Peptides against a protein of PDB entry 6A30. Designs and how they scored, part 2

Target 1, 150 residues: chain A of PDB entry 6A30
Amino acid sequence: AQDADNVLQPIMDLLDSNLTLFAKICEKTVLKRVLKELWKLVMNTMERTIVLPPLTDQTMIGTLLRKHGKGLEKGRVKLPSHSDGTQMIFNAAKELGQLSKLKDHMVREEAKSLTPKQCAVVELALDTIKQYFHAGGVGLKKTFLEKSPD

## One batch from the design tools (peptide; aimed at target 1 D16)

Design b1_p8_5 (made by RFdiffusion4; failed a check: a repeat of another design)
Pose (drawn by RFdiffusion4):
Structure b1_p8_5 (pose): chain A 105 residues (1-54, 100-150), chain P 8 residues (1-8)
Amino acid sequence: AQDADNVLQPIMDLLDSNLTLFAKICEKTVLKRVLKELWKLVMNTMERTIVLPPSKLKDHMVREEAKSLTPKQCAVVELALDTIKQYFHAGGVGLKKTFLEKSPD
Amino acid sequence: SKWLEFAE
């Protein structure tokens, strides 16, 4: 849990003062649109940074084997991810849980 | 966080 906090700390420091500033000054729809968009952005950047997918093999270029995360690393990633989701739900001001769960991103 | 305090 402490490790997951440390992983999310950089992105939380960035969004905190902001998300906070918004919903204070945005109409519901405007806030929802921004959060939905920031949500897609975070999920996409994570897909393309910490988990980028894995070369000519014999003759026909095959994808290499993924280097598995350690068990502790897998757990930290799962928890951190589940935490960001709750962070964007925000207990009922942010995105609905039903939207986040079915988010294709 | 400030965001979660605000949301509460």

Design b1_p8_5_s1 (made by RFdiffusion4, then SolubleMPNN; from b1_p8_5, 4 letters changed)
Fold by OpenDDE base, seed 1:
Structure b1_p8_5_s1 (fold): chain B 150 residues (1-150), chain A 8 residues (1-8)
Amino acid sequence: as target 1 above (150 residues)
Amino acid sequence: TSWLELAK
């Protein structure tokens, strides 16, 4: 559980920040589309992360995510003007783009079979993320989350 | 407020 938390926390922090922002500024249909794209991105990133790097590279994910997440000052986000909303989306998209760059920095290690412990951590992580995206039914549908993003 | 709270 602790290992899963350590792996997930940086991702969850980033997701929470971005999804919170999107929830504030996006219409529900747009938000749904954003959620689907984010889900696909997260799943693809996780797939590559699970197949290639040892769990120790979590620090790099965390560092990359933290370094760029700091730009969202916890300041009382005044409801941004329309122009500010667009810029916020752009910034969020840029942050998401950095998640894609994380893929490029992941050393193509030979696909090592995960240990049972690692598998358990991944399963827990996936369940947590699915639950997060489902958000009690207001987010993505379970049927969508259970499908492969491919 | 978290995404989970806003989604409610």
Scores: peptide ipSAE 0.321, ipTM 0.874, DockQ to the pose 0.601
OpenDDE base, seeds 2, 3, 4, 5: peptide ipSAE 0.308, 0.314, 0.304, 0.312; ipTM 0.873, 0.872, 0.871, 0.869

Design b1_p8_5_s2 (made by RFdiffusion4, then SolubleMPNN; from b1_p8_5, 3 letters changed)
Fold by OpenDDE base, seed 1:
Structure b1_p8_5_s2 (fold): chain B 150 residues (1-150), chain A 8 residues (1-8)
Amino acid sequence: as target 1 above (150 residues)
Amino acid sequence: SSWLELAK
């Protein structure tokens, strides 16, 4: 649904950018580890977002990611030199750190029950993210994605 | 290219 897309698009854009970078510079085992940590981070962030603030059409995640994601040059970062690779990792790590800061900006609101519409959006969002991380089998295993991020 | 392509 359009609502889910609006919520997920900033996250997906950020993930695509970072994972593309990591895929270029990391070997497969390291990349897998990065994926697992990102998955945990995303799931924990979503859990807090769902439990605490009402899912408004503009999720705090989307808003915060849009604010912070503007710093990601949409430019295809051509990894030029080896020295640039290290800096790119650092920058990517910094960007990922911004996802963590997203947690800090989540105002603890009383857990409100989600409406059926909101539940549907969340379910769709979760499925989309799971599919994204699975990546047709080249990403995380389905069994891992079905487990609690804890 | 997407990370999906790179991960293959």
Scores: peptide ipSAE 0.358, ipTM 0.887, DockQ to the pose 0.448
OpenDDE base, seeds 2, 3, 4, 5: peptide ipSAE 0.335, 0.343, 0.332, 0.341; ipTM 0.880, 0.882, 0.881, 0.880

Design b1_p8_5_s3 (made by RFdiffusion4, then SolubleMPNN; from b1_p8_5, 4 letters changed)
Fold by OpenDDE base, seed 4:
Structure b1_p8_5_s3 (fold): chain B 150 residues (1-150), chain A 8 residues (1-8)
Amino acid sequence: as target 1 above (150 residues)
Amino acid sequence: TSWLKLAE
């Protein structure tokens, strides 16, 4: 449990900062969309961190964020300045891309199957992140979070 | 206000 907390704390701090900001500046429907995209990004990053070698992750997160940043532009979200909101999301996404550094803490060994202990830590980490995104029902629905590929 | 506090 302590190992999971140590690994998750940087991610949680980053998520808290970004989600707090988004909650302040976004309308509820927009916020939900942002949460869904962030959830996908986090899940994809975690999956790649666990399954794929370190080198490809930074480029893929950057590409994923660029693709999703364009998708948010199509929603006529009356963000006071369209450019500033998109840039903030892009910057937040760039910071989330640094979650690849979490790889150094989670995956010591090469593409080998996670040990049972490591699997337990990852499961605990995933549960914690799911709870955080759910946020007592204010965030994403449990059904949406549970359909994510574990 | 933290995201978690906003959820409360």
Scores: peptide ipSAE 0.314, ipTM 0.860, DockQ to the pose 0.672
OpenDDE base, seeds 1, 2, 3, 5: peptide ipSAE 0.308, 0.312, 0.308, 0.307; ipTM 0.861, 0.863, 0.860, 0.857

Design b1_p8_5_s4 (made by RFdiffusion4, then SolubleMPNN; from b1_p8_5 with K2S E8K)
Fold by OpenDDE base, seed 5:
Structure b1_p8_5_s4 (fold): chain B 150 residues (1-150), chain A 8 residues (1-8)
Amino acid sequence: as target 1 above (150 residues)
Amino acid sequence: SSWLEFAK
């Protein structure tokens, strides 16, 4: 558990920074949408980093943005423009490239399949991230987090 | 301020 925490800490710090920023600049409903998009990026990044190691972070991010790039809604608060919002998400996703460190800790050898121990670590990591996004119920719903981001 | 603080 402690090893998993050490690996996750940089990712959690990155998420906290980005989510804090979004919380400051977004109205509640807009924030919810941003959270959903960020969740998709996180999940896809983890999937590709673990399951598809040969893919570069940039390639993955580019694919994600192409698939899921949506404009940000203008609320009562000053929100970034569509381009600015997309860039912010892009930057967040790029920084999430630190998820590669999870790979380095989980995969000692370039193995196509995870060992039972590695699976346990991944499960713990996913649970931790889900809890963080749920944020005691004020964030994303558990039902949403349990579904595929596709 | 942290995201976790906003969640409280």
Scores: peptide ipSAE 0.307, ipTM 0.856, DockQ to the pose 0.664
OpenDDE base, seeds 1, 2, 3, 4: peptide ipSAE 0.303, 0.284, 0.292, 0.269; ipTM 0.862, 0.857, 0.856, 0.841

Design b1_p8_6 (made by RFdiffusion4)
Pose (drawn by RFdiffusion4):
Structure b1_p8_6 (pose): chain A 105 residues (1-54, 100-150), chain P 8 residues (1-8)
Amino acid sequence: AQDADNVLQPIMDLLDSNLTLFAKICEKTVLKRVLKELWKLVMNTMERTIVLPPSKLKDHMVREEAKSLTPKQCAVVELALDTIKQYFHAGGVGLKKTFLEKSPD
Amino acid sequence: TLKEKLLE
């Protein structure tokens, strides 16, 4: 848990002062649109940074084996991810839970 | 909480 907090700390320091600024000055729809968009952005950057997928093999270029995360690392990733989701739900001001769950991103 | 900040 402490490790997941440390992972999310950089992105939360960035969004906190903001998300906070918004919903204070945005219409519901405007806020929802921004959050939905920031959501897609975070999920996509994460997909393309911490988990980028894995060369000529014999003759025909095959994808390499993925280097598995350690068990502790897997758990930290899962929890941190589940936490960002709750962060965007924001207990009922952010995105709905039903939207986040079915988010293709 | 974040919800409380957003409602301020």

Design b1_p8_6_s1 (made by RFdiffusion4, then SolubleMPNN; from b1_p8_6, 3 letters changed)
Fold by OpenDDE base, seed 5:
Structure b1_p8_6_s1 (fold): chain B 150 residues (1-150), chain A 8 residues (1-8)
Amino acid sequence: as target 1 above (150 residues)
Amino acid sequence: SLKDKMLE
């Protein structure tokens, strides 16, 4: 459980900030599409984080999060003017783009079989992330999460 | 937040 939490916590912090923003500014159908794309990104990032040595990935994710986390201070999300909303979406897209770059850096490591410990971490992580994306029924449907090829 | 809704 602790190992799964260590892998997921940086991702969950990023997702919570971005999804809360998207839920406020996006129409429901647009939000659903964004959630599906984020699901794919998270699955790819999680797979690499577990398969690759945890230390390098946590440091890299932490560094990526730190570089962008300085701007999300205390501002009471006043209904952003159209210009403010666009800038917030741009910043969120930039953060997601950096996660994609992280994927590209990690692809260069040789794929190895998972140890029994890594398999247990993957199972716990998958259950946690499915619950998160389902979000008590307001997020993605359970059927989508379970049938996803990612 | 989505996290808060999961804790309910």
Scores: peptide ipSAE 0.019, ipTM 0.560, DockQ to the pose 0.184
OpenDDE base, seeds 1, 2, 3, 4: peptide ipSAE 0.018, 0.018, 0.016, 0.023; ipTM 0.550, 0.555, 0.510, 0.552; seed 4 fails the geometry check

Design b1_p8_6_s2 (made by RFdiffusion4, then SolubleMPNN; from b1_p8_6 with T1S L6M)
Fold by OpenDDE base, seed 1:
Structure b1_p8_6_s2 (fold): chain B 150 residues (1-150), chain A 8 residues (1-8)
Amino acid sequence: as target 1 above (150 residues)
Amino acid sequence: SLKEKMLE
């Protein structure tokens, strides 16, 4: 559980911030498309993070997240004016871009079989992420999450 | 938040 939390927490923090914003400002079809792309990214990132030593990846994730997380003041997001909305989308896109860069920096280790411990972490992490992306039915469909090849 | 929506 702790290992899964260590892997997921940085990702979840980023996702919570960005997806909350997207859910507010995006049309449902656009949001679904974004969620699908994020799902793929998260699955790939998680796989690499679990296979790799957690400390190095957490530091990179943390550094990437900290550098840009300061800009989203937890302030009551007043419904931004049209200009503010555009800037928010831009900022969110930038954060997503950083997540992509993180994926690229993760060492593509050769497909080694996961240890039983790693498998348990992956299973727990997958359940958590699936639940998160489903978001009580407002996110991705359960059928998509279960059938995803990622 | 999405977390809140998950709890609904």
Scores: peptide ipSAE 0.027, ipTM 0.523, DockQ to the pose 0.213
OpenDDE base, seeds 2, 3, 4, 5: peptide ipSAE 0.018, 0.017, 0.019, 0.019; ipTM 0.533, 0.525, 0.534, 0.544

Design b1_p8_7 (made by RFdiffusion4)
Pose (drawn by RFdiffusion4):
Structure b1_p8_7 (pose): chain A 105 residues (1-54, 100-150), chain P 8 residues (1-8)
Amino acid sequence: AQDADNVLQPIMDLLDSNLTLFAKICEKTVLKRVLKELWKLVMNTMERTIVLPPSKLKDHMVREEAKSLTPKQCAVVELALDTIKQYFHAGGVGLKKTFLEKSPD
Amino acid sequence: ASWAEKVK
Protein backbone atom coordinates (compact mmCIF):
# COMPACT_ATOMS: atom_id res chain seq x y z
CA ALA A 1 0.00 0.00 0.00
CA GLN A 2 2.77 2.43 0.91
CA ASP A 3 4.57 1.58 -2.34
CA ALA A 4 1.40 2.17 -4.42
CA ASP A 5 1.07 5.57 -2.82
CA ASN A 6 4.64 6.41 -3.81
CA VAL A 7 3.98 5.38 -7.38
CA LEU A 8 0.87 7.57 -7.69
CA GLN A 9 2.39 10.52 -5.81
CA PRO A 10 3.90 12.21 -8.88
CA ILE A 11 0.69 12.15 -10.98
CA MET A 12 -1.49 13.10 -8.00
CA ASP A 13 0.64 16.17 -7.24
CA LEU A 14 0.05 17.19 -10.86
CA LEU A 15 -3.70 16.63 -11.06
CA ASP A 16 -4.68 17.62 -7.47
CA SER A 17 -4.47 21.38 -7.67
CA ASN A 18 -6.16 21.02 -11.05
CA LEU A 19 -9.10 18.69 -10.83
CA THR A 20 -9.73 20.77 -7.80
CA LEU A 21 -9.66 24.01 -9.74
CA PHE A 22 -11.97 22.66 -12.36
CA ALA A 23 -15.22 21.24 -10.97
CA LYS A 24 -15.20 24.52 -9.06
CA ILE A 25 -15.37 26.50 -12.30
CA CYS A 26 -16.73 24.09 -14.88
CA GLU A 27 -20.28 23.13 -15.74
CA LYS A 28 -20.96 19.46 -15.01
CA THR A 29 -20.69 18.51 -18.68
CA VAL A 30 -17.49 20.49 -19.17
CA LEU A 31 -15.91 18.82 -16.11
CA LYS A 32 -17.04 15.37 -17.16
CA ARG A 33 -15.60 15.91 -20.69
CA VAL A 34 -12.26 17.03 -19.30
CA LEU A 35 -12.04 14.13 -16.82
CA LYS A 36 -13.03 11.60 -19.48
CA GLU A 37 -10.25 13.01 -21.64
CA LEU A 38 -7.61 13.22 -18.89
CA TRP A 39 -8.62 9.65 -17.98
CA LYS A 40 -7.90 8.38 -21.50
CA LEU A 41 -4.63 10.24 -21.44
CA VAL A 42 -3.39 8.70 -18.18
CA MET A 43 -4.41 5.19 -19.15
CA ASN A 44 -2.75 5.51 -22.55
CA THR A 45 0.53 6.93 -21.17
CA MET A 46 0.68 4.14 -18.59
CA GLU A 47 0.12 1.55 -21.36
CA ARG A 48 2.96 3.03 -23.29
CA THR A 49 5.55 3.57 -20.54
CA ILE A 50 5.50 1.08 -17.65
CA VAL A 51 4.18 -1.79 -19.70
CA LEU A 52 5.43 -1.42 -23.31
CA PRO A 53 5.28 -4.87 -24.92
CA PRO A 54 8.44 -6.87 -25.50
CA SER A 55 13.67 -9.65 -32.91
CA LYS A 56 14.76 -12.00 -35.64
CA LEU A 57 14.28 -15.55 -34.36
CA LYS A 58 15.70 -18.17 -36.65
CA ASP A 59 14.25 -16.46 -39.73
CA HIS A 60 10.93 -14.67 -39.31
CA MET A 61 10.99 -11.98 -36.57
CA VAL A 62 9.06 -13.07 -33.44
CA ARG A 63 8.05 -11.09 -30.37
CA GLU A 64 10.28 -11.67 -27.36
CA GLU A 65 9.18 -13.01 -24.01
CA ALA A 66 7.89 -10.43 -21.57
CA LYS A 67 10.01 -9.91 -18.48
CA SER A 68 7.51 -10.68 -15.68
CA LEU A 69 7.11 -8.25 -12.82
CA THR A 70 7.89 -9.59 -9.32
CA PRO A 71 4.90 -10.58 -7.16
CA LYS A 72 5.28 -7.45 -5.07
CA GLN A 73 5.52 -5.39 -8.23
CA CYS A 74 2.34 -6.94 -9.68
CA ALA A 75 0.46 -6.19 -6.48
CA VAL A 76 1.67 -2.57 -6.35
CA VAL A 77 0.62 -2.06 -9.99
CA GLU A 78 -2.88 -3.59 -9.45
CA LEU A 79 -3.48 -1.46 -6.33
CA ALA A 80 -2.14 1.72 -7.84
CA LEU A 81 -4.33 1.19 -10.86
CA ASP A 82 -7.41 0.52 -8.72
CA THR A 83 -6.60 3.68 -6.77
CA ILE A 84 -6.38 5.95 -9.82
CA LYS A 85 -9.90 4.63 -10.78
CA GLN A 86 -11.30 5.68 -7.45
CA TYR A 87 -9.41 8.96 -7.79
CA PHE A 88 -11.29 9.70 -11.03
CA HIS A 89 -14.60 8.56 -9.61
CA ALA A 90 -14.01 10.97 -6.73
CA GLY A 91 -16.82 9.56 -4.67
CA GLY A 92 -19.46 10.83 -7.07
CA VAL A 93 -18.26 14.04 -8.65
CA GLY A 94 -15.86 12.57 -11.21
CA LEU A 95 -16.58 9.86 -13.74
CA LYS A 96 -19.20 7.26 -12.89
CA LYS A 97 -17.94 3.86 -11.82
CA THR A 98 -19.88 2.21 -14.60
CA PHE A 99 -18.01 4.37 -17.15
CA LEU A 100 -14.54 3.73 -15.72
CA GLU A 101 -15.12 -0.08 -15.60
CA LYS A 102 -16.24 -0.31 -19.23
CA SER A 103 -13.58 2.17 -20.38
CA PRO A 104 -11.81 0.59 -23.39
CA ASP A 105 -8.65 2.44 -22.42
CA ALA P 1 -10.75 11.85 -3.08
CA SER P 2 -9.08 14.93 -1.47
CA TRP P 3 -9.77 17.09 -4.48
CA ALA P 4 -13.52 16.18 -4.38
CA GLU P 5 -13.65 17.02 -0.66
CA LYS P 6 -12.17 20.48 -1.43
CA VAL P 7 -14.77 20.97 -4.12
CA LYS P 8 -17.69 19.98 -1.75

Design b1_p8_7_s1 (made by RFdiffusion4, then SolubleMPNN; from b1_p8_7 with A1S S2P)
Fold by OpenDDE base, seed 2:
Structure b1_p8_7_s1 (fold): chain B 150 residues (1-150), chain A 8 residues (1-8)
Amino acid sequence: as target 1 above (150 residues)
Amino acid sequence: SPWAEKVK
């Protein structure tokens, strides 16, 4: 459990920051759409991370988060004007897009069979992420999260 | 965080 938490914490922190922002600036329908796209991205990233050697991914995610985290100055998030909100969504989407590009640079290693321990970690990670996206019922529906390709 | 609080 602790290992899964350590692996997930950076992405959870990123998601928390972005989703908190989106929840403030987006209408409910837009927020749901953003959540769905983020869910797809996260699932696709996890699927690839499972196939890829674990060591390079934490450093890459951490490096990406660190490189982009410099731009998220903890400055007093003045309620961005509507124009600022759109730009922030665009920037967040761009950052997420860079995660997708990172995916393209990750060499398709052959699907390694997961050990039972790795499977358990993945299951725990998936459950945690599902709960995070569900957000007590404010986020995505459980039925949607359960139908997503694992 | 408001989002993290919703997950708890």
Scores: peptide ipSAE 0.233, ipTM 0.818, DockQ to the pose 0.311
OpenDDE base, seeds 1, 3, 4, 5: peptide ipSAE 0.225, 0.220, 0.232, 0.228; ipTM 0.814, 0.813, 0.819, 0.812

Design b1_p8_7_s2 (made by RFdiffusion4, then SolubleMPNN; from b1_p8_7, 3 letters changed)
Fold by OpenDDE base, seed 2:
Structure b1_p8_7_s2 (fold): chain B 150 residues (1-150), chain A 8 residues (1-8)
Amino acid sequence: as target 1 above (150 residues)
Amino acid sequence: SPWAEKVL
C-alpha cells in the first residue's frame, strides 16, 4: 500500500489540481471529454511504466512536476475567462503530452515481466485511479473505466 | 480539493 501511494501521490496531486481546475472551467460535457482523454493518457502511461524500472519514474515525474510547478505562480485564482480556460487546457494537454514524450524515451527498455508484488501495486494503483476518475459518480462511469483504452 | 473530496 505505502509503495503504491508513494508512486501515485505525485500523479494524483497533478491530476487533482488539473481536474479541480477543469471542473470549475468546463461544462459537464467538456469535462467528461477531458476526463476520457486524461484517462487514456494515464492508462497508456501506466501500461508503459509497468514495463519500465520503478526507480526512474518517481524522479522523472518529480522532475516534470518540478519543472512545470515553477510556472504555477500562486497568483490569486482570478476566474479564468473562457479564453484562459482553453489556454489552460492546452497547457495541461502539453504537459501531459510531455509525459507521453517521456514515455517514448522510456519505451527503449525491454518489456520486463512484472513480479507478483509489482502486479499487486499496479492493481492497487489502477483501482485508486479508477476511483479518482469516477469521483463518487460525477466523473467517468465505472463501465467506461473497466474497459481497456483502445 | 473539491475533486479529492469526491473520491475520499
Scores: peptide ipSAE 0.224, ipTM 0.811, DockQ to the pose 0.304
OpenDDE base, seeds 1, 3, 4, 5: peptide ipSAE 0.216, 0.216, 0.221, 0.216; ipTM 0.807, 0.807, 0.811, 0.804

Design b1_p8_7_s3 (made by RFdiffusion4, then SolubleMPNN; from b1_p8_7, 5 letters changed)
Fold by OpenDDE base, seed 4:
Structure b1_p8_7_s3 (fold): chain B 150 residues (1-150), chain A 8 residues (1-8)
Amino acid sequence: as target 1 above (150 residues)
Amino acid sequence: SPWAQEVL
């Protein structure tokens, strides 16, 4: 449990900040589309983190999403004008689109056999992420999350 | 969270 939490906490903090923003500014239909793309990205990243050395890609996703978070100076949260929110969504969608293309260039390295302990940590991590994306029913449907290639 | 709508 604690090992899964330590691995997930940086991702969850990042997702929480971004999804909180998106939930406020996006229409429900747009939010659902964003959630589906984020879910795919997270699942692909988890799959790669299992196959590839864990440190490089977590730092890359954390760095990609932190690079956009640095623009939120502690100052007056001016309600982003409708134009500013749209541009932020467009930039986030553009970056997500570039990350999806990175999928095609990452050679399927042979999945290193995880120890039973590592498998249990990954399973717990996946369940936690699924629950988070479901968000008590306001997020993605359970049927969509369960049909993802576990 | 999850995705803190301020419970007004």
Scores: peptide ipSAE 0.232, ipTM 0.794, DockQ to the pose 0.468
OpenDDE base, seeds 1, 2, 3, 5: peptide ipSAE 0.226, 0.232, 0.230, 0.200; ipTM 0.808, 0.812, 0.813, 0.794

Design b1_p8_7_s4 (made by RFdiffusion4, then SolubleMPNN; from b1_p8_7, 3 letters changed)
Fold by OpenDDE base, seed 1:
Structure b1_p8_7_s4 (fold): chain B 150 residues (1-150), chain A 8 residues (1-8)
Amino acid sequence: as target 1 above (150 residues)
Amino acid sequence: PPWAEKVL
């Protein structure tokens, strides 16, 4: 539990921050598309992170996510004008694009077999993230979350 | 989650 929480919390905090922003500025159909792309990104990142030794450095995922997130904190959220909403979508799309580049820099180390403990952490993490994206039925459909992200 | 206040 604690190990899963330590891995998940930075991801969940980022997802909460970004999705809260997207929910404010996007129409629900656009938000649903963003959710699908974020789900795919998270799943692909997890798949690669599972194949990689646990980055014991919470710093790398947290710093990659935080180094890009630092642009948002300084502005007391004045209600964005329509132009600001478009710019925020563009910035967020750019951040998502940078997360995809992180995907390319993750050297495919040889798939080390996960320990039973690591498997349990991953399963718990996957279930938590699935529930998060499903959001009691107002988010992504279970049938979408149960499919491969391919 | 906080974003889910907006029903999709």
Scores: peptide ipSAE 0.415, ipTM 0.894, DockQ to the pose 0.352
OpenDDE base, seeds 2, 3, 4, 5: peptide ipSAE 0.407, 0.403, 0.409, 0.409; ipTM 0.892, 0.892, 0.891, 0.890

Design b1_p8_8 (made by RFdiffusion4)
Pose (drawn by RFdiffusion4):
Structure b1_p8_8 (pose): chain A 105 residues (1-54, 100-150), chain P 8 residues (1-8)
Amino acid sequence: AQDADNVLQPIMDLLDSNLTLFAKICEKTVLKRVLKELWKLVMNTMERTIVLPPSKLKDHMVREEAKSLTPKQCAVVELALDTIKQYFHAGGVGLKKTFLEKSPD
Amino acid sequence: PKWLEFAE
């Protein structure tokens, strides 16, 4: 849990002062649109940075084997991810839980 | 975080 907090700390320091500023000055729809968009952006950047997928093999170029995360690393990632989701739900001001769950991103 | 405090 402490490790997951440390992973999310950088992105939370960035969004906190902001998300906070918004919903204060945005209509519901405007806020929802921004959060939906920031959501897609975070999920996509994570997909393309901490988990980028894995070369000529014999003759025909095959994808390499993925270097597995350690058990502790897998758990930290799962928890941190589940935490960002709750962070965007925001207990009922942010995105609905139903939307986040079915988010293709 | 301030965001969650605001939401409450």

Design b1_p8_8_s1 (made by RFdiffusion4, then SolubleMPNN; from b1_p8_8, 4 letters changed; failed a check: a repeat of another design)
Amino acid sequence: TSWLELAK

Design b1_p8_8_s2 (made by RFdiffusion4, then SolubleMPNN; from b1_p8_8, 4 letters changed; failed a check: a repeat of another design)
Amino acid sequence: SSWLELAK

Design b1_p8_8_s3 (made by RFdiffusion4, then SolubleMPNN; from b1_p8_8, 5 letters changed)
Fold by OpenDDE base, seed 2:
Structure b1_p8_8_s3 (fold): chain B 150 residues (1-150), chain A 8 residues (1-8)
Amino acid sequence: as target 1 above (150 residues)
Amino acid sequence: SSWLKLAK
């Protein structure tokens, strides 16, 4: 548990900073949308970091934004005057490039297969992040968090 | 305030 906490702390701090900012500047409906998109981004980043060969942060961000950026346009969410949703997600994705370092801490082996210990760490990490996004029920619903990002 | 504090 301590090892997982040490690995997650930088990511959690980054998430906390971003989510705190979004919570302050976004109305509830916009915030919910931002949370969903950010969740998708985080999950996809983690998945790619663990399963795929190392990618450049820029390439990873670009791929994720192409997949999820269109969803923000369709939603016509009213965003703060200084930032649109796409730009906010882009900025968040850029900062969340730190997630790439999670691989170095969790998966030291070049092999795609995880050891039981590594699996346990990943599961703990996922649970921690899920709980954080759930935020005692005021954030994302558990049912949403348990589904694979589309 | 942190996200968790704002959420609670």
Scores: peptide ipSAE 0.361, ipTM 0.871, DockQ to the pose 0.679
OpenDDE base, seeds 1, 3, 4, 5: peptide ipSAE 0.356, 0.348, 0.361, 0.359; ipTM 0.872, 0.869, 0.872, 0.870

## One batch from the design tools (peptide; aimed at target 1 D16 A135)

Design b1_p9_1 (made by RFdiffusion4)
Pose (drawn by RFdiffusion4):
Structure b1_p9_1 (pose): chain A 105 residues (1-54, 100-150), chain P 9 residues (1-9)
Amino acid sequence: AQDADNVLQPIMDLLDSNLTLFAKICEKTVLKRVLKELWKLVMNTMERTIVLPPSKLKDHMVREEAKSLTPKQCAVVELALDTIKQYFHAGGVGLKKTFLEKSPD
Amino acid sequence: SVVEKLQAL
C-alpha cells in the first residue's frame, strides 16, 4: 500500500491542484469531458511507459518473452491502478464507476 | 483530501 502511494504521488501532485480548480469553475459537462479526456491520457501513457510490450528468431522475427514483474511489483501495480480509478470517480463528482470500468483504455 | 474538496463543491 505504501509503495502504491509512492508510485501515484507524482501524478497526483500534478492533477490535484487542477482537478480541484476545475469542477469549481466548469459546468458539469465541461468537467466530465475534461476528466474523460485526462483519463484516456493517463491510461494510454501508462500503457506506453511502464508496460511497453517486449527480434529475428531463426528466420522470421518473433516477439520476445516479456520480463515478468515480481509478485510485489504486480500487487503494487494492481493497487495503484485501482486507486487511480477511484481517484477519477472522486466519490461521485468525477467519472461514473460504470464508465471507468467499461473504458476501453 | 482532494476527493473531499471535490465533494464539498

Design b1_p9_1_s1 (made by RFdiffusion4, then SolubleMPNN; from b1_p9_1, 6 letters changed)
Fold by OpenDDE base, seed 1:
Structure b1_p9_1_s1 (fold): chain B 150 residues (1-150), chain A 9 residues (1-9)
Amino acid sequence: as target 1 above (150 residues)
Amino acid sequence: SMIEELLSI
């Protein structure tokens, strides 16, 4: 549990901040598309973070995710003007792009076979993330989450 | 957050 939480927490903090914002500003169709891309990114990041030695990469992911998450908190939620919403989407897309780059840096280390402990952490993490992305039925469909090749 | 609540289960 604690190991899974340590892996997930930086990702979940990013997701919570960005998805809460997107849920407020995006149309339902756009939101679903963003959620699908986030799902792919999260799945790919998790796979790599867990396959790679946990300690150094978690701190890098956590630092990258925290540096970008702190930028969103200081703004008192003025109702985003249309311009503010676009900039927020751009910033969030930039953050996601950085996660994708981190993904590319992590691929270069040989895919080590997961230990049984790592597999258990992955499974727990996946279940938690699936539940989050399902969001009580307002998010992604369960069938999509279960059949995702990612 | 909803996430923290889900992680607490």
Scores: peptide ipSAE 0.020, ipTM 0.519, DockQ to the pose 0.099
OpenDDE base, seeds 2, 3, 4, 5: peptide ipSAE 0.017, 0.019, 0.017, 0.018; ipTM 0.556, 0.518, 0.557, 0.550

Design b1_p9_1_s2 (made by RFdiffusion4, then SolubleMPNN; from b1_p9_1, 6 letters changed)
Fold by OpenDDE base, seed 1:
Structure b1_p9_1_s2 (fold): chain B 150 residues (1-150), chain A 9 residues (1-9)
Amino acid sequence: as target 1 above (150 residues)
Amino acid sequence: SMIEELKSI
């Protein structure tokens, strides 16, 4: 449980911040598309993060996520003007791009078979992320999450 | 929360 929480928490914090923003600024169809791309990215990142030693990757994820999270606190949420929405999407896309780069850094170690402990952490993490992306039925469909090839 | 925001759209 704690190992899964440690892997998930940085990802979840990023997702909560970005998806909350996207939910406010995006039309529902656009939001669903963003959620699908985020799902793929998270699945690919999580697979690599759990296969790799926990400590170095958490620090990298945490450092990448902390550098961007500090920018959001100081802005008194003025209703973003239409121009502000585009910039916010761009910033969020840049953050997602950094998560993708983290993915690329993690690929360099060969796909070692998961230990039983790592498998249990992955399963718990997957269930948590599926619940999160389902968002009580307003997010992605359960069927999509379960049948995802990622 | 994100979930509450998603419910509102």
Scores: peptide ipSAE 0.019, ipTM 0.563, DockQ to the pose 0.693
OpenDDE base, seeds 2, 3, 4, 5: peptide ipSAE 0.019, 0.018, 0.018, 0.019; ipTM 0.562, 0.553, 0.566, 0.562

Design b1_p9_1_s3 (made by RFdiffusion4, then SolubleMPNN; from b1_p9_1, 5 letters changed)
Fold by OpenDDE base, seed 3:
Structure b1_p9_1_s3 (fold): chain B 150 residues (1-150), chain A 9 residues (1-9)
Amino acid sequence: as target 1 above (150 residues)
Amino acid sequence: SMIEELQSI
């Protein structure tokens, strides 16, 4: 449980911050597209975090989180003008695009069989993330989450 | 928050 929480907490903090923002600024069709891309990103990040030694990923995730978290502290919820929302979406899309390029540079280390402990963490993490992305039926469909090849 | 709901599970 504690190991799963340690892996999930940074991802969940990132997801909550970004999805809350996207839910406010995106149209339903755009939000669905963003959620699909975030799902792929989370699945890939989770695979890396569980398979790779914890030392390298905490620094990268922490650095990525720290760069984005500083933008939200100015507490005046001004309804982003249409211009501000578009720029935020563009910045978020650019960052997601940079993360996709990071996928190509991470050497496919051989699929070492996950230890039973790693498998249990993955299963718990997957269930939690599926529930999160399903969001009581408002988010992604269960059939999409279950049939995702990622 | 969605996190608070997930942490309650």
Scores: peptide ipSAE 0.021, ipTM 0.557, DockQ to the pose 0.119
OpenDDE base, seeds 1, 2, 4, 5: peptide ipSAE 0.019, 0.020, 0.019, 0.020; ipTM 0.573, 0.570, 0.565, 0.565

